# Peptides against a protein of PDB entry 2ODG, part 22

Target 1, 89 residues: chain A of PDB entry 2ODG
Amino acid sequence: MTTSQKHRDFVAEPMGEKPVGSLAGIGEVLGKKLEERGFDKAYVVLGQFLVLKKDEDLFREWLKDTCGANAKQSRDCFGCLREWCDAFL

## One batch from the design tools (peptide; made by RFdiffusion4, then SolubleMPNN)

Design b1_p12_7_s2 (from b1_p12_7, 5 letters changed)
Fold by OpenDDE base, seed 1:
Order: structure tokens, then C-alpha cells, then sequence
Structure b1_p12_7_s2 (fold): chain B 89 residues (1-89), chain A 12 residues (1-12)
């Protein structure tokens, strides 16, 4: 599969205080919905990703239920966090 | 197994 530049930009460096909208697959619409639910930083979503033990199905289902992400958005977001963790965790 | 984790996510 191919990745976006947004994905590559995210996985290339420490996450720090990056907003939730910096995650691949998370645009302004989904980002605002996540922020309203308390997931304002990318590292908060990372936390959820980790407590779900990096399980793709569970995470993507959670993301869909939480902000209405479609299949591609949840795939992109999951892949973004997976690749970041492979590099930095 | 992961129900509590899912619940925590919903509680935020």
C-alpha cells in the first residue's frame, strides 16, 4: 500500500505535542470530533491505540465509533500510529 | 479482555 505525505511527515519524527489532526486519516472534521471527546493531541489517540494493544480491528472500530471515521480514514490513522510506534516505541 | 480499555476511551 502507498502512504500519504501526511503519514510520512508524522512517522518521521517524535510525536511531541502534535494535534490530533496531524494523524493521517484525521482531517478537520474528524479532528474536531475527536477533540470534543477529549482526544485533542495525537498522543492521546496513541494512548488509546496502545491500551487496545495495537489491535487493528479494535482500534479502527473505536475510531469509527468515536468520530465517524470511514474505512480509509481509520486505516490511515491506524497505519500512521503503527509505523510511528515501530520507529519510536 | 479489552472491554475496560474501550470503556476508558468512551469516558473521555
Amino acid sequence: as target 1 above (89 residues)
Amino acid sequence: LLEKAKELGREL
Scores: peptide ipSAE 0.097, ipTM 0.726, DockQ to the pose 0.135
Fold by OpenDDE base, seed 2:
Structure b1_p12_7_s2 (fold): chain B 89 residues (1-89), chain A 12 residues (1-12)
Amino acid sequence: as target 1 above (89 residues)
Amino acid sequence: LLEKAKELGREL
């Protein structure tokens, strides 16, 4: 499947202090909900991704439960973090 | 372990 430019921009470089909204699949609506729950930076969501041992089903379920992400949004976000980790972790 | 991890994530 094809990826978005947003995905490509995220996976191409160190994450640094990028906001949570920089993650593919996370727009302003989901980003604000994540920020309200303490996930203000992309690296905080990365932390959750890693604590869940990079498990796709667990992460996508968590994301849905946490911010209301739909199937595409959670897929895009998971793929974004997976590919970033493959490159930089 | 994984269920606990999910729980912790929801508790932030």
Scores: peptide ipSAE 0.099, ipTM 0.727, DockQ to the pose 0.132
Fold by OpenDDE base, seed 3:
Structure b1_p12_7_s2 (fold): chain B 89 residues (1-89), chain A 12 residues (1-12)
Amino acid sequence: as target 1 above (89 residues)
Amino acid sequence: LLEKAKELGREL
Protein backbone atom coordinates (compact mmCIF):
# COMPACT_ATOMS: atom_id res chain seq x y z
CA MET B 1 0.00 0.00 0.00
CA THR B 2 1.07 3.56 -0.69
CA THR B 3 0.85 6.15 2.08
CA SER B 4 0.58 9.93 2.17
CA GLN B 5 3.07 12.35 3.63
CA LYS B 6 0.44 13.16 6.25
CA HIS B 7 0.46 9.49 7.28
CA ARG B 8 4.26 9.40 7.44
CA ASP B 9 4.41 12.59 9.49
CA PHE B 10 1.95 11.18 12.01
CA VAL B 11 3.53 7.76 12.49
CA ALA B 12 7.07 9.14 12.79
CA GLU B 13 6.77 10.76 16.23
CA PRO B 14 4.88 10.65 19.55
CA MET B 15 1.27 11.77 19.21
CA GLY B 16 1.23 14.28 22.06
CA GLU B 17 -1.55 16.84 21.81
CA LYS B 18 -2.00 16.64 18.04
CA PRO B 19 -5.49 17.61 16.89
CA VAL B 20 -7.82 15.01 15.40
CA GLY B 21 -7.25 16.56 11.99
CA SER B 22 -3.63 15.42 12.01
CA LEU B 23 -4.77 11.81 11.44
CA ALA B 24 -4.46 10.53 7.89
CA GLY B 25 -7.86 10.40 6.20
CA ILE B 26 -9.29 13.08 8.49
CA GLY B 27 -9.64 16.40 6.67
CA GLU B 28 -11.41 19.61 7.60
CA VAL B 29 -14.92 18.23 7.11
CA LEU B 30 -14.47 15.01 9.09
CA GLY B 31 -12.33 16.76 11.69
CA LYS B 32 -15.10 19.25 12.49
CA LYS B 33 -17.66 16.47 12.81
CA LEU B 34 -15.39 14.47 15.12
CA GLU B 35 -14.72 17.56 17.25
CA GLU B 36 -18.47 18.18 17.58
CA ARG B 37 -18.78 14.63 18.96
CA GLY B 38 -16.02 15.22 21.54
CA PHE B 39 -13.18 13.64 19.56
CA ASP B 40 -11.02 16.76 19.41
CA LYS B 41 -7.57 15.21 19.86
CA ALA B 42 -5.94 12.39 17.93
CA TYR B 43 -5.40 10.52 21.22
CA VAL B 44 -9.18 10.39 21.83
CA VAL B 45 -9.64 8.57 18.52
CA LEU B 46 -6.66 6.38 19.48
CA GLY B 47 -8.59 5.52 22.65
CA GLN B 48 -11.57 4.35 20.62
CA PHE B 49 -9.26 2.38 18.33
CA LEU B 50 -7.79 0.57 21.36
CA VAL B 51 -11.17 -0.02 23.05
CA LEU B 52 -12.24 -1.78 19.84
CA LYS B 53 -9.11 -3.96 20.18
CA LYS B 54 -7.62 -2.58 16.97
CA ASP B 55 -10.30 -4.38 14.93
CA GLU B 56 -10.36 -2.89 11.44
CA ASP B 57 -13.99 -3.58 10.59
CA LEU B 58 -15.27 -2.32 13.93
CA PHE B 59 -13.15 0.82 13.87
CA ARG B 60 -13.91 1.72 10.27
CA GLU B 61 -17.63 1.17 10.83
CA TRP B 62 -17.49 3.35 13.94
CA LEU B 63 -15.68 6.10 12.06
CA LYS B 64 -18.20 5.99 9.22
CA ASP B 65 -21.13 6.14 11.64
CA THR B 66 -19.56 8.91 13.73
CA CYS B 67 -18.38 11.37 11.09
CA GLY B 68 -19.45 10.02 7.69
CA ALA B 69 -16.01 8.82 6.61
CA ASN B 70 -15.90 7.04 3.25
CA ALA B 71 -13.96 3.83 2.59
CA LYS B 72 -10.74 5.63 1.65
CA GLN B 73 -10.85 7.97 4.64
CA SER B 74 -11.57 5.20 7.14
CA ARG B 75 -8.86 2.99 5.64
CA ASP B 76 -6.29 5.78 5.84
CA CYS B 77 -7.23 6.63 9.42
CA PHE B 78 -7.12 2.99 10.52
CA GLY B 79 -3.75 2.44 8.87
CA CYS B 80 -2.37 5.58 10.46
CA LEU B 81 -3.30 4.48 13.99
CA ARG B 82 -2.23 0.87 13.41
CA GLU B 83 1.24 1.89 12.28
CA TRP B 84 1.62 4.48 15.04
CA CYS B 85 0.80 1.80 17.60
CA ASP B 86 3.25 -0.64 16.02
CA ALA B 87 5.98 1.96 16.48
CA PHE B 88 5.14 3.46 19.87
CA LEU B 89 2.71 1.32 21.86
CA LEU A 1 -18.73 -6.62 24.59
CA LEU A 2 -17.19 -4.86 21.61
CA GLU A 3 -20.59 -3.61 20.46
CA LYS A 4 -21.15 -2.15 23.90
CA ALA A 5 -17.74 -0.46 23.80
CA LYS A 6 -18.56 0.88 20.35
CA GLU A 7 -21.80 2.40 21.63
CA LEU A 8 -20.07 3.90 24.67
CA GLY A 9 -17.53 5.53 22.39
CA ARG A 10 -20.30 7.27 20.47
CA GLU A 11 -21.52 8.87 23.70
CA LEU A 12 -18.47 11.12 24.03
Scores: peptide ipSAE 0.096, ipTM 0.722, DockQ to the pose 0.135
Fold by OpenDDE base, seed 4:
Structure b1_p12_7_s2 (fold): chain B 89 residues (1-89), chain A 12 residues (1-12)
Amino acid sequence: as target 1 above (89 residues)
Amino acid sequence: LLEKAKELGREL
């Protein structure tokens, strides 16, 4: 598995008030769509990830349905949240 | 439960 620098930057420190666009796999286009649906902070997406019991298929399907994420974008976002939780939750 | 969680996410 390969990760981006964006992924590494996100998982390295507490999430705080980071915007949704700081999540790996979430660029400007997807970030704006998520914000329009009330997911303005990364921690709001984290909340959805957790209430789905960290299930990869359910989360990635939700992300696709919510903002139109493709397979790579949803995989990157899921991996980003999974590894952040392993470090800080 | 999980389907309900997905629905709640869509309602935000």
Scores: peptide ipSAE 0.099, ipTM 0.727, DockQ to the pose 0.133

Design b1_p12_7_s3 (from b1_p12_7, 5 letters changed)
Fold by OpenDDE base, seed 1:
Structure b1_p12_7_s3 (fold): chain B 89 residues (1-89), chain A 12 residues (1-12)
Amino acid sequence: as target 1 above (89 residues)
Amino acid sequence: LLEKAIELGRQA
């Protein structure tokens, strides 16, 4: 699978206080929706990813239901968090 | 505040 530069930039370093919009697949539109729901930091979405036991289907469904992410956006976001966890968790 | 609480799982 081909990744974006945004993905590579995110997985390359600890996420710290990075905003939710720094996640691959999360642009301005989805980022605003997530922030409105209280998911303002990437680590809050990471938390959801982890309590869902890193399950791809559950996470992508959650993301779709929460902010309206399409298939590509949810796939990119999931892959971003998966690879970040592989590197740092 | 979170409008949607972090959930441990989803059934559907």
Scores: peptide ipSAE 0.040, ipTM 0.661, DockQ to the pose 0.103
Fold by OpenDDE base, seed 5:
Structure b1_p12_7_s3 (fold): chain B 89 residues (1-89), chain A 12 residues (1-12)
Amino acid sequence: as target 1 above (89 residues)
Amino acid sequence: LLEKAIELGRQA
């Protein structure tokens, strides 16, 4: 599978204070919903990803339930965090 | 503030 430039930009550097919308698969619609639930920074979503032990099914289900992400959006977001962790964690 | 607590696990 191919990745987006947004994905490549995210996994290329420490995420620091990047907003949740910088995650691949998270556009303006999903980003606003995540922010409303308190997941305003990418690192907060990273936290959820980690406490779910990087489990793809659990994380993607959580994302769907939390912000209404579809299959592609949740896949892109999961892949973004997985590859970031592989590089920096 | 966080409205949804970070979940340690989920049921299928």
Scores: peptide ipSAE 0.042, ipTM 0.667, DockQ to the pose 0.101
Fold by OpenDDE base, seed 3:
Structure b1_p12_7_s3 (fold): chain B 89 residues (1-89), chain A 12 residues (1-12)
Amino acid sequence: as target 1 above (89 residues)
Amino acid sequence: LLEKAIELGRQA
């Protein structure tokens, strides 16, 4: 599957204090909804990804239920975190 | 504040 520049920019370096909106698939609409629920930083979403043991179906379902992500958005976000972890975890 | 706790397993 092809990736976006946003994905490549995120995967290329430690995420540090990057906002949740830096994640691929998370635009302004989804980002605001996640922030309202307390998921303001990318590393908080990473935390959820990790406690779900990197399970794609569980994570994508969680993201859909939490902020209304569609299939492409949840796929992009999952792939972004998976590849970041492969590089840095 | 987190409005929903980080979940190990999904709530019903």
Scores: peptide ipSAE 0.039, ipTM 0.647, DockQ to the pose 0.103
Fold by OpenDDE base, seed 2:
Structure b1_p12_7_s3 (fold): chain B 89 residues (1-89), chain A 12 residues (1-12)
Amino acid sequence: as target 1 above (89 residues)
Amino acid sequence: LLEKAIELGRQA
């Protein structure tokens, strides 16, 4: 599978204070919903990802339940965090 | 503040 430029941009460098919308799969709609729930920074979603022990099914289910992400969006977001962690964690 | 707390797991 190919990745988006958004994915590549995210996984290439430290996360810092990047907004939640910087995550692959998280567009304006999902980003706004996540922000409303308190997940305003990418690192907050990273926290959830890590608490779920990087489990794909659990994370993608959580993302769907939290902001309404579809399968593609949750897959992209999961992959983005997984690869970032592989590089930096 | 988080409206939804970070979950330690998913309840079934």
Scores: peptide ipSAE 0.042, ipTM 0.654, DockQ to the pose 0.100

Design b1_p12_7_s4 (from b1_p12_7, 5 letters changed)
Fold by OpenDDE base, seed 4:
Structure b1_p12_7_s4 (fold): chain B 89 residues (1-89), chain A 12 residues (1-12)
Amino acid sequence: as target 1 above (89 residues)
Amino acid sequence: LLELAKELGKKA
């Protein structure tokens, strides 16, 4: 699979205080929904990713349930966090 | 775990 530049930008450096919208697969629509649910920073979503033990199916289902992410959006977001963790966790 | 994640989300 190929990745987006947004993905590459995210996985290339520590995420720090990056907003939730910096995650691959999370555009303005999903970002706003996540923010309204309390997920304003990428690291808060990272927390959920880790609580779910990095399980792809569980995380993608959670993301869908939380903000309405479709299959591509949830896949992109999962891959973004997985590769970030492989590099920095 | 999914339910746990959902509950934690409510606390965020």
Scores: peptide ipSAE 0.291, ipTM 0.824, DockQ to the pose 0.151
Fold by OpenDDE base, seed 5:
Structure b1_p12_7_s4 (fold): chain B 89 residues (1-89), chain A 12 residues (1-12)
Amino acid sequence: as target 1 above (89 residues)
Amino acid sequence: LLELAKELGKKA
């Protein structure tokens, strides 16, 4: 599997205050929906990822239920957070 | 855990 430059940019450095839209798989549409639900920062979504104990199926289902992410979007977002955690957590 | 995550989402 190949990754996007957006993914590589995200996993390359500490997350800090990056907006939720910085996550791979989260474009403008999904980003706005997440923000409307209170998930304005990438680290808030990271929190959900960790609450779900980094479980891929649970996280992707949560993301779909929360913002309507499709299979590719949720896969990209999960992979982004997984690899960030492997590097920095 | 999924329900917990969903509940946290409601509070956000």
Scores: peptide ipSAE 0.247, ipTM 0.802, DockQ to the pose 0.165
Fold by OpenDDE base, seed 2:
Structure b1_p12_7_s4 (fold): chain B 89 residues (1-89), chain A 12 residues (1-12)
Amino acid sequence: as target 1 above (89 residues)
Amino acid sequence: LLELAKELGKKA
């Protein structure tokens, strides 16, 4: 599948203190909702991804339940974190 | 495991 430039930018380097909105699939709307729930940094969402043992179905369901992400948004976000972990974890 | 993640999120 084709990835976005946003995805490529995220997976290319250590995430450091990048905001949650830097994750592929997470736009302004979802980003604000995640921040309101305490997920202000991309690494906090990474934490949830890892707690869920990198399971796609569980993570995407969590993201949907937490911020209302649709199928594409959750897929993009999952793929972003998966590929970042493959490179840096 | 999903419920655990949800609970941890609430505490964050």
Scores: peptide ipSAE 0.083, ipTM 0.715, DockQ to the pose 0.149
Fold by OpenDDE base, seed 1:
Structure b1_p12_7_s4 (fold): chain B 89 residues (1-89), chain A 12 residues (1-12)
Amino acid sequence: as target 1 above (89 residues)
Amino acid sequence: LLELAKELGKKA
């Protein structure tokens, strides 16, 4: 599968204090919903990803339940975190 | 495990 430039930009460097909206698949709508739930930073979502043991189905279901992400959005977000972890964790 | 993640989200 091909990735977006947003994905490539995210996985290329330490995420630091990047906002949740920096994650691939997370646009303004989903980002706002996540922020309202307390997930303001990408690293908070990373935390959930890790708690779920990097399980794709569990993470994507969580993301859908939390902010209403569709299949593509959750796939993009999962892939973004997976590849970031492969590089930096 | 999903429920745990949901609970943690509520605390965030």
Scores: peptide ipSAE 0.097, ipTM 0.729, DockQ to the pose 0.150

Design b1_p12_8_s1 (from b1_p12_8, 9 letters changed)
Fold by OpenDDE base, seed 4:
Structure b1_p12_8_s1 (fold): chain B 89 residues (1-89), chain A 12 residues (1-12)
Amino acid sequence: as target 1 above (89 residues)
Amino acid sequence: DEEAKKVLEEAL
C-alpha cells in the first residue's frame, strides 16, 4: 500500500508534543472534534491506541464513534500509529 | 471491548 507524505513525516521521528492533527487521516475537521473530547495531542490518541492493545478493529471503530472518521481516515490513522510504535515503542 | 474504549475518555 502507498502512504502519504504526512504519514512518512509522522513515523520518521519521536512524536513529542505534536498536535492531534499531525496524525495521518486526521484533518482540520476531525482534529477539532478530537480536541473537543480531550484528545489534543497525538500522544493522547497513541494512549487510546495502546489501551486498545493495538487492535485495529477496536481502534478504528473508536475513532469513527469519537470524531466521525470514515474508513480511509481511520485506516490511515491506525497505520500511522502502528508504524510509529514499531519504530519507537 | 466497550469498556476499554472509554477508559481514557472518562479520565480526560
Scores: peptide ipSAE 0.214, ipTM 0.833, DockQ to the pose 0.174
Fold by OpenDDE base, seed 5:
Structure b1_p12_8_s1 (fold): chain B 89 residues (1-89), chain A 12 residues (1-12)
Amino acid sequence: as target 1 above (89 residues)
Amino acid sequence: DEEAKKVLEEAL
């Protein structure tokens, strides 16, 4: 599948202190909702991804339940974290 | 796994 430039920018370098909105699939609306739940940094969402043992269905369901992500948004976010981990974890 | 889904959020 084709990825966005936002995805490529995220997976290309260490995550550091990037805000949650830097994740592919996470725009202003979803980012604010995630921040309200304590997920303000991309690395906190990474933590959730890892707690769920990188399970796609669990993570995408969590993201939908937590911030209202649709199927594409959750797919993009999951793929972003999966590929970042493949490169850096 | 509903319990796993809540682990991090409840810790924040």
Scores: peptide ipSAE 0.233, ipTM 0.842, DockQ to the pose 0.172
Fold by OpenDDE base, seed 3:
Structure b1_p12_8_s1 (fold): chain B 89 residues (1-89), chain A 12 residues (1-12)
Amino acid sequence: as target 1 above (89 residues)
Amino acid sequence: DEEAKKVLEEAL
């Protein structure tokens, strides 16, 4: 697999107050849907990722159910959070 | 599974 520059920019530094749309795989459409459900910051989605114990299938299914993410979008988002955690958590 | 998925969202 290959990663995007958006992915690399996210995993390279502390998350801070980055918006949910800064996550790889999350564009404006998915970002707005996530924000409507209370997931306004990337760290809130990180919280969901951790509550699900970093399980890929559970997280990707949750993301699909929550904002309509397709397979690529959910894979990109999961990979982004996994690699950020490997670096900083 | 389904219960775990909703824990955080219910707190928001």
Scores: peptide ipSAE 0.221, ipTM 0.835, DockQ to the pose 0.174
Fold by OpenDDE base, seed 2:
Structure b1_p12_8_s1 (fold): chain B 89 residues (1-89), chain A 12 residues (1-12)
Amino acid sequence: as target 1 above (89 residues)
Amino acid sequence: DEEAKKVLEEAL
């Protein structure tokens, strides 16, 4: 499967202070909902990803429950964090 | 794991 440019831009460098909306699969709508729950930075979602021990099913379910992400959005977000961690963690 | 899913959110 192919990735988006947004995904490639995210996984290519340290995430620093990037907003939650920088994550692949997270647009304006999902980003606002995540921010309302306290997930304002990409690194906070990274924290959730790590708390769930990088489990895909758990993370994607959490994302769906938290912001209403659909299957593609949760897949893209998970893949984005997985590949970032493989490179930098 | 419902407990794990809530750990971080409860701290925010």
Scores: peptide ipSAE 0.215, ipTM 0.834, DockQ to the pose 0.172

Design b1_p12_8_s2 (from b1_p12_8, 8 letters changed)
Fold by OpenDDE base, seed 2:
Structure b1_p12_8_s2 (fold): chain B 89 residues (1-89), chain A 12 residues (1-12)
Amino acid sequence: as target 1 above (89 residues)
Amino acid sequence: DEEALEVLEKAL
């Protein structure tokens, strides 16, 4: 599978203060729902990803439950964080 | 996991 430019832009550099919507798979709709739950920055979602010990099934389930992400959206978001961590963590 | 979400919502 190929990645999106959004994915490539995210994994290419330190996360900093990037908004949650900068994560691959997270558009305006999901981003707003995440922000309403307190996940306003990408690094907050990173925190959840790490608390779940980078487990794909747990993270994708959490994302679905939290903001209604579908299978592709949760896959893209997980892959984005996984590859960012491989590069920078 | 509803319980996990409840804990997170309290924290954030």
Scores: peptide ipSAE 0.037, ipTM 0.680, DockQ to the pose 0.112
Fold by OpenDDE base, seed 4:
Structure b1_p12_8_s2 (fold): chain B 89 residues (1-89), chain A 12 residues (1-12)
Amino acid sequence: as target 1 above (89 residues)
Amino acid sequence: DEEALEVLEKAL
C-alpha cells in the first residue's frame, strides 16, 4: 500500500515534541480524544506502542478502544510508528 | 498486557 505525505513527514526525522496529531491516521477528532486521555505528544503513543512490544493487533485494538480509530486509521498509525522505530531506534 | 496498561494509565 502507498503511504501518505503525513506518514513520510513523520518517519523522516526525530520525533521530538511533535503533537499526537502528527501521527499518520490521527486527525483532529482522534487527536483530541487521545489528548483527553493523557496522550498529548506522539512520544506518549510511541511509549504505548513499545509497552505493547510493537504488537500490531494489540496496538490497533488499543487505539480503537481509546479514541475510536477505524481500521485504516489504526493501520496508518501503527505503520507510522513501526517505520519510525525501524529508522531511529 | 493488562498490568502494563494499568501502570501506564496511572502515569498519565
Scores: peptide ipSAE 0.028, ipTM 0.637, DockQ to the pose 0.133
Fold by OpenDDE base, seed 5:
Structure b1_p12_8_s2 (fold): chain B 89 residues (1-89), chain A 12 residues (1-12)
Amino acid sequence: as target 1 above (89 residues)
Amino acid sequence: DEEALEVLEKAL
């Protein structure tokens, strides 16, 4: 599948203190909802991704339940974290 | 899982 430039920018370097909105699939609307729930940094969402043992269905369901992500948004976000972990974890 | 979501939300 093709990826966005936003995805490529995220997976290319250490995550550091990047905001949650830097994740592929997470725009301003979803980002604000995630921040309201305490997920302000990308690494907090990474933490949840890891707690769920990188399970795609569980993570995408969690993301939908947490911020209302649709299928494409949750797919993009999952793929972003999966590929970042493959490179840096 | 709404219950799991609530626990995590309270921790943050």
Scores: peptide ipSAE 0.035, ipTM 0.669, DockQ to the pose 0.114
Fold by OpenDDE base, seed 3:
Structure b1_p12_8_s2 (fold): chain B 89 residues (1-89), chain A 12 residues (1-12)
Amino acid sequence: as target 1 above (89 residues)
Amino acid sequence: DEEALEVLEKAL
């Protein structure tokens, strides 16, 4: 399975203060919805990912329920956080 | 889960 340049840019360096919209699979529409729910930074979504113990099904369901992410968007976002954690956590 | 979402929103 292929990854986007956005994914590669995110997993290549420390997360810092990157906005939620920097996550792969999270565009302007989903990013705004996440921000409205208090998930304004990528590290807040990382926090949720870790609280769910990196479980793919739980995280993707949460993302769908929170911002309306479709299957591809939730898969891309999950993969982005998983690979970032493998590199930096 | 709807209840879980409500708890998360209160925390943020």
Scores: peptide ipSAE 0.036, ipTM 0.677, DockQ to the pose 0.113

Design b1_p12_8_s3 (from b1_p12_8, 9 letters changed)
Fold by OpenDDE base, seed 3:
Structure b1_p12_8_s3 (fold): chain B 89 residues (1-89), chain A 12 residues (1-12)
Amino acid sequence: as target 1 above (89 residues)
Amino acid sequence: DEEAEKVLEEAL
């Protein structure tokens, strides 16, 4: 598998105040659903990722249940956060 | 076209 440019842009620098929609796999539709649930910033989703102890199955299931992400979207989002953490955490 | 598929998924 290869990564998207959106993934590469996200993992290349500190997260700061980036919106939730900056995460790979999260577009306008999923982003709005996440924002409605209180996940307005990428770092809030990062928080959930860390609370779930970086477990792929748990995180991807949570993302699916929270915003309706499909398998590819949840995989892309998980990979994005995992690689960001490997670089900066 | 893998990149096109990624763009589509990330647009949703």
Scores: peptide ipSAE 0.220, ipTM 0.771, DockQ to the pose 0.027
Fold by OpenDDE base, seed 2:
Structure b1_p12_8_s3 (fold): chain B 89 residues (1-89), chain A 12 residues (1-12)
Amino acid sequence: as target 1 above (89 residues)
Amino acid sequence: DEEAEKVLEEAL
């Protein structure tokens, strides 16, 4: 299993003010749904990831319930945040 | 193309 270029671009540098749509697995459709729920920036989703103590199952379930992410999208988003945290947190 | 398919999935 290889990562996407979007994943590599996200984990390579500090998150800053990147929009939620910069997260791997999160496109325009899921991004808009997340934004409507108050998750407009990637760092807000990072916050939820940390509140859930980096638990994969809990985070992926939350993402599915919040924006309708499928298994691949939630896996990609989780992996993106996990690897970013390993590098910068 | 695997990369193209990933991009498509992440574009949703």
Scores: peptide ipSAE 0.214, ipTM 0.764, DockQ to the pose 0.027
Fold by OpenDDE base, seed 1:
Structure b1_p12_8_s3 (fold): chain B 89 residues (1-89), chain A 12 residues (1-12)
Amino acid sequence: as target 1 above (89 residues)
Amino acid sequence: DEEAEKVLEEAL
């Protein structure tokens, strides 16, 4: 239940123009797939997260369907955005 | 190591 350093780095500051690959759970492979679908910035994925009303199941399913994220990757990405929103939204 | 494992997963 502990977070990664990547997660902590992301939630510590406004995301600004950070690339999609800065999200926890999103590495080079998933990031490239997301970029090809138009999700090039972390804030675009944030937008989807918000459109889905922060619903964990819906977001994680979307992420899996969009870039092939596994359960851990989608959990990490969701948690990253959730905690960022708790701090800055 | 849990941290190392997470870094590896997040690199994909």
Scores: peptide ipSAE 0.218, ipTM 0.772, DockQ to the pose 0.027
Fold by OpenDDE base, seed 4:
Structure b1_p12_8_s3 (fold): chain B 89 residues (1-89), chain A 12 residues (1-12)
Amino acid sequence: as target 1 above (89 residues)
Amino acid sequence: DEEAEKVLEEAL
């Protein structure tokens, strides 16, 4: 599968203080829902990704349950975090 | 389609 420019921009550099909306698959709607749940920064979602031991099914299910992400959005977000971790963790 | 609308809304 091919990646989006948003994905490439995210995985290319340290995460820093990037907002949750910088994650691939997370736009304004899902981002606001995540922020309302306390996930205001991308690194907070990264934390959840790591707590779930990078398990794809668990993370994607969590994302769906937390903000209503569909299959593509959760796949894009998972792939974004996985590749970022491969590069920087 | 609800799923398609969500993808379009979130797409960047």
Scores: peptide ipSAE 0.197, ipTM 0.757, DockQ to the pose 0.029

Design b1_p12_8_s4 (from b1_p12_8, 9 letters changed)
Fold by OpenDDE base, seed 3:
Structure b1_p12_8_s4 (fold): chain B 89 residues (1-89), chain A 12 residues (1-12)
Amino acid sequence: as target 1 above (89 residues)
Amino acid sequence: DEKAQKVLEEAL
């Protein structure tokens, strides 16, 4: 598995007020859909990730159902949040 | 988890 620069930029520092689109795997299309559902900040998606107890299958299924993420997008987003939590939580 | 998702959606 390889990571993107977007992933590395996200996991390198505190999340703060970063928009949902700053998450790896979340581009303009998925970001807009997430925002329409109330997930406007990356930390709101982090909240869902934590409520699902960091379970990969549950989170990736949720992301697919919520914004239509494909397998790569959901994997990238999950990995991004997992590694951020390992560093900062 | 459907219940967890509903709880979060209601809070938003």
Scores: peptide ipSAE 0.054, ipTM 0.697, DockQ to the pose 0.129
Fold by OpenDDE base, seed 4:
Parts: structure tokens; sequence; C-alpha cells
Structure b1_p12_8_s4 (fold): chain B 89 residues (1-89), chain A 12 residues (1-12)
């Protein structure tokens, strides 16, 4: 699949304290909604991803229900975390 | 996954 520069920037290095908005598929609107629900850092969303055992359907459903992500946004976010984990976890 | 969601929500 074709990826964005935002995706490539995220998966290239340890995520550290990167904000939730640094995740591919998460823009200003979705980022604010995630922050309001306590998901202020990318690593908190990573935590949800891991608790869901990296299951794509469960994670994308959660993201949709939590912040209103559409299919592309949830796909991009899932792919971003999956590839980061493949590289660093 | 209601169980997984509940656990993480409680931690926040």
Amino acid sequence: as target 1 above (89 residues)
Amino acid sequence: DEKAQKVLEEAL
C-alpha cells in the first residue's frame, strides 16, 4: 500500500513522547477527540493497540467508536502502529 | 472488545 510521509516519519524512529496527532490518519479533529478521552500521547494509543493484541478489526472499531475515525483514517493509524511495532517491538 | 477497553479506560 502507498503510505504518507507522516507514516514514514512515525515508523522510522522510537516514538518517545510524540503526541497522538503524530500518528498517521490522526489529524487535528481526531487528535483533539482522542486527547479529551485521555489518549494524549501516541504511546497511549499504542497501549490500546497492544491490549487488543494487534487485532486490526478490533482496533479500527475502537478508533471509530472513540473519535469518529473513518475507514481510511483507521486503516492509516492501524498500519502506522503495526509497522512501528514490527520495527521496534 | 469490552474487557480490554474497560481495563485501559480505568487506568487513564
Scores: peptide ipSAE 0.057, ipTM 0.699, DockQ to the pose 0.129
Fold by OpenDDE base, seed 2:
Structure b1_p12_8_s4 (fold): chain B 89 residues (1-89), chain A 12 residues (1-12)
Amino acid sequence: as target 1 above (89 residues)
Amino acid sequence: DEKAQKVLEEAL
């Protein structure tokens, strides 16, 4: 599978204070919904990812339930966080 | 995972 430039940009460096919308798969629509739930920074979503012990099914289900992400969006977001963690955690 | 989600959301 190929990745987007957005994915590559995210996994290439420490995420710092990047907004939630910087995550692959998270566009303007999903980002606003996540922000309304308190997930304003990418690192807050990272927190959820880690609380779920990096489980793909649980995370993707959570993302769908929280912001309405479809299968591709949740896959892209999960992959983005997984690869970031592999590099920096 | 409802339990994990509740814990995090309560902290926000």
Scores: peptide ipSAE 0.054, ipTM 0.698, DockQ to the pose 0.184
Fold by OpenDDE base, seed 1:
Structure b1_p12_8_s4 (fold): chain B 89 residues (1-89), chain A 12 residues (1-12)
Amino acid sequence: as target 1 above (89 residues)
Amino acid sequence: DEKAQKVLEEAL
């Protein structure tokens, strides 16, 4: 499967203080909803990803339940964090 | 996983 430039930009470097909206699949709408739940930085979502043991189904379900992400958005976000972790964790 | 979600959200 192909990835977006947004995905490639995210996985290419340490995420530091990047906002939650920098994650692939997370646009303005989902980003706002995540921020309202306390997930304001990408590293907070990374925390959830890791607490869920990097499980794709659990993470994508969580993302859907938390901000209303659709299948494409949750797939993109999961893939973004998976590949970032493969590179930097 | 509701337990994992609660743990993180309670910390926020």
Scores: peptide ipSAE 0.062, ipTM 0.708, DockQ to the pose 0.186

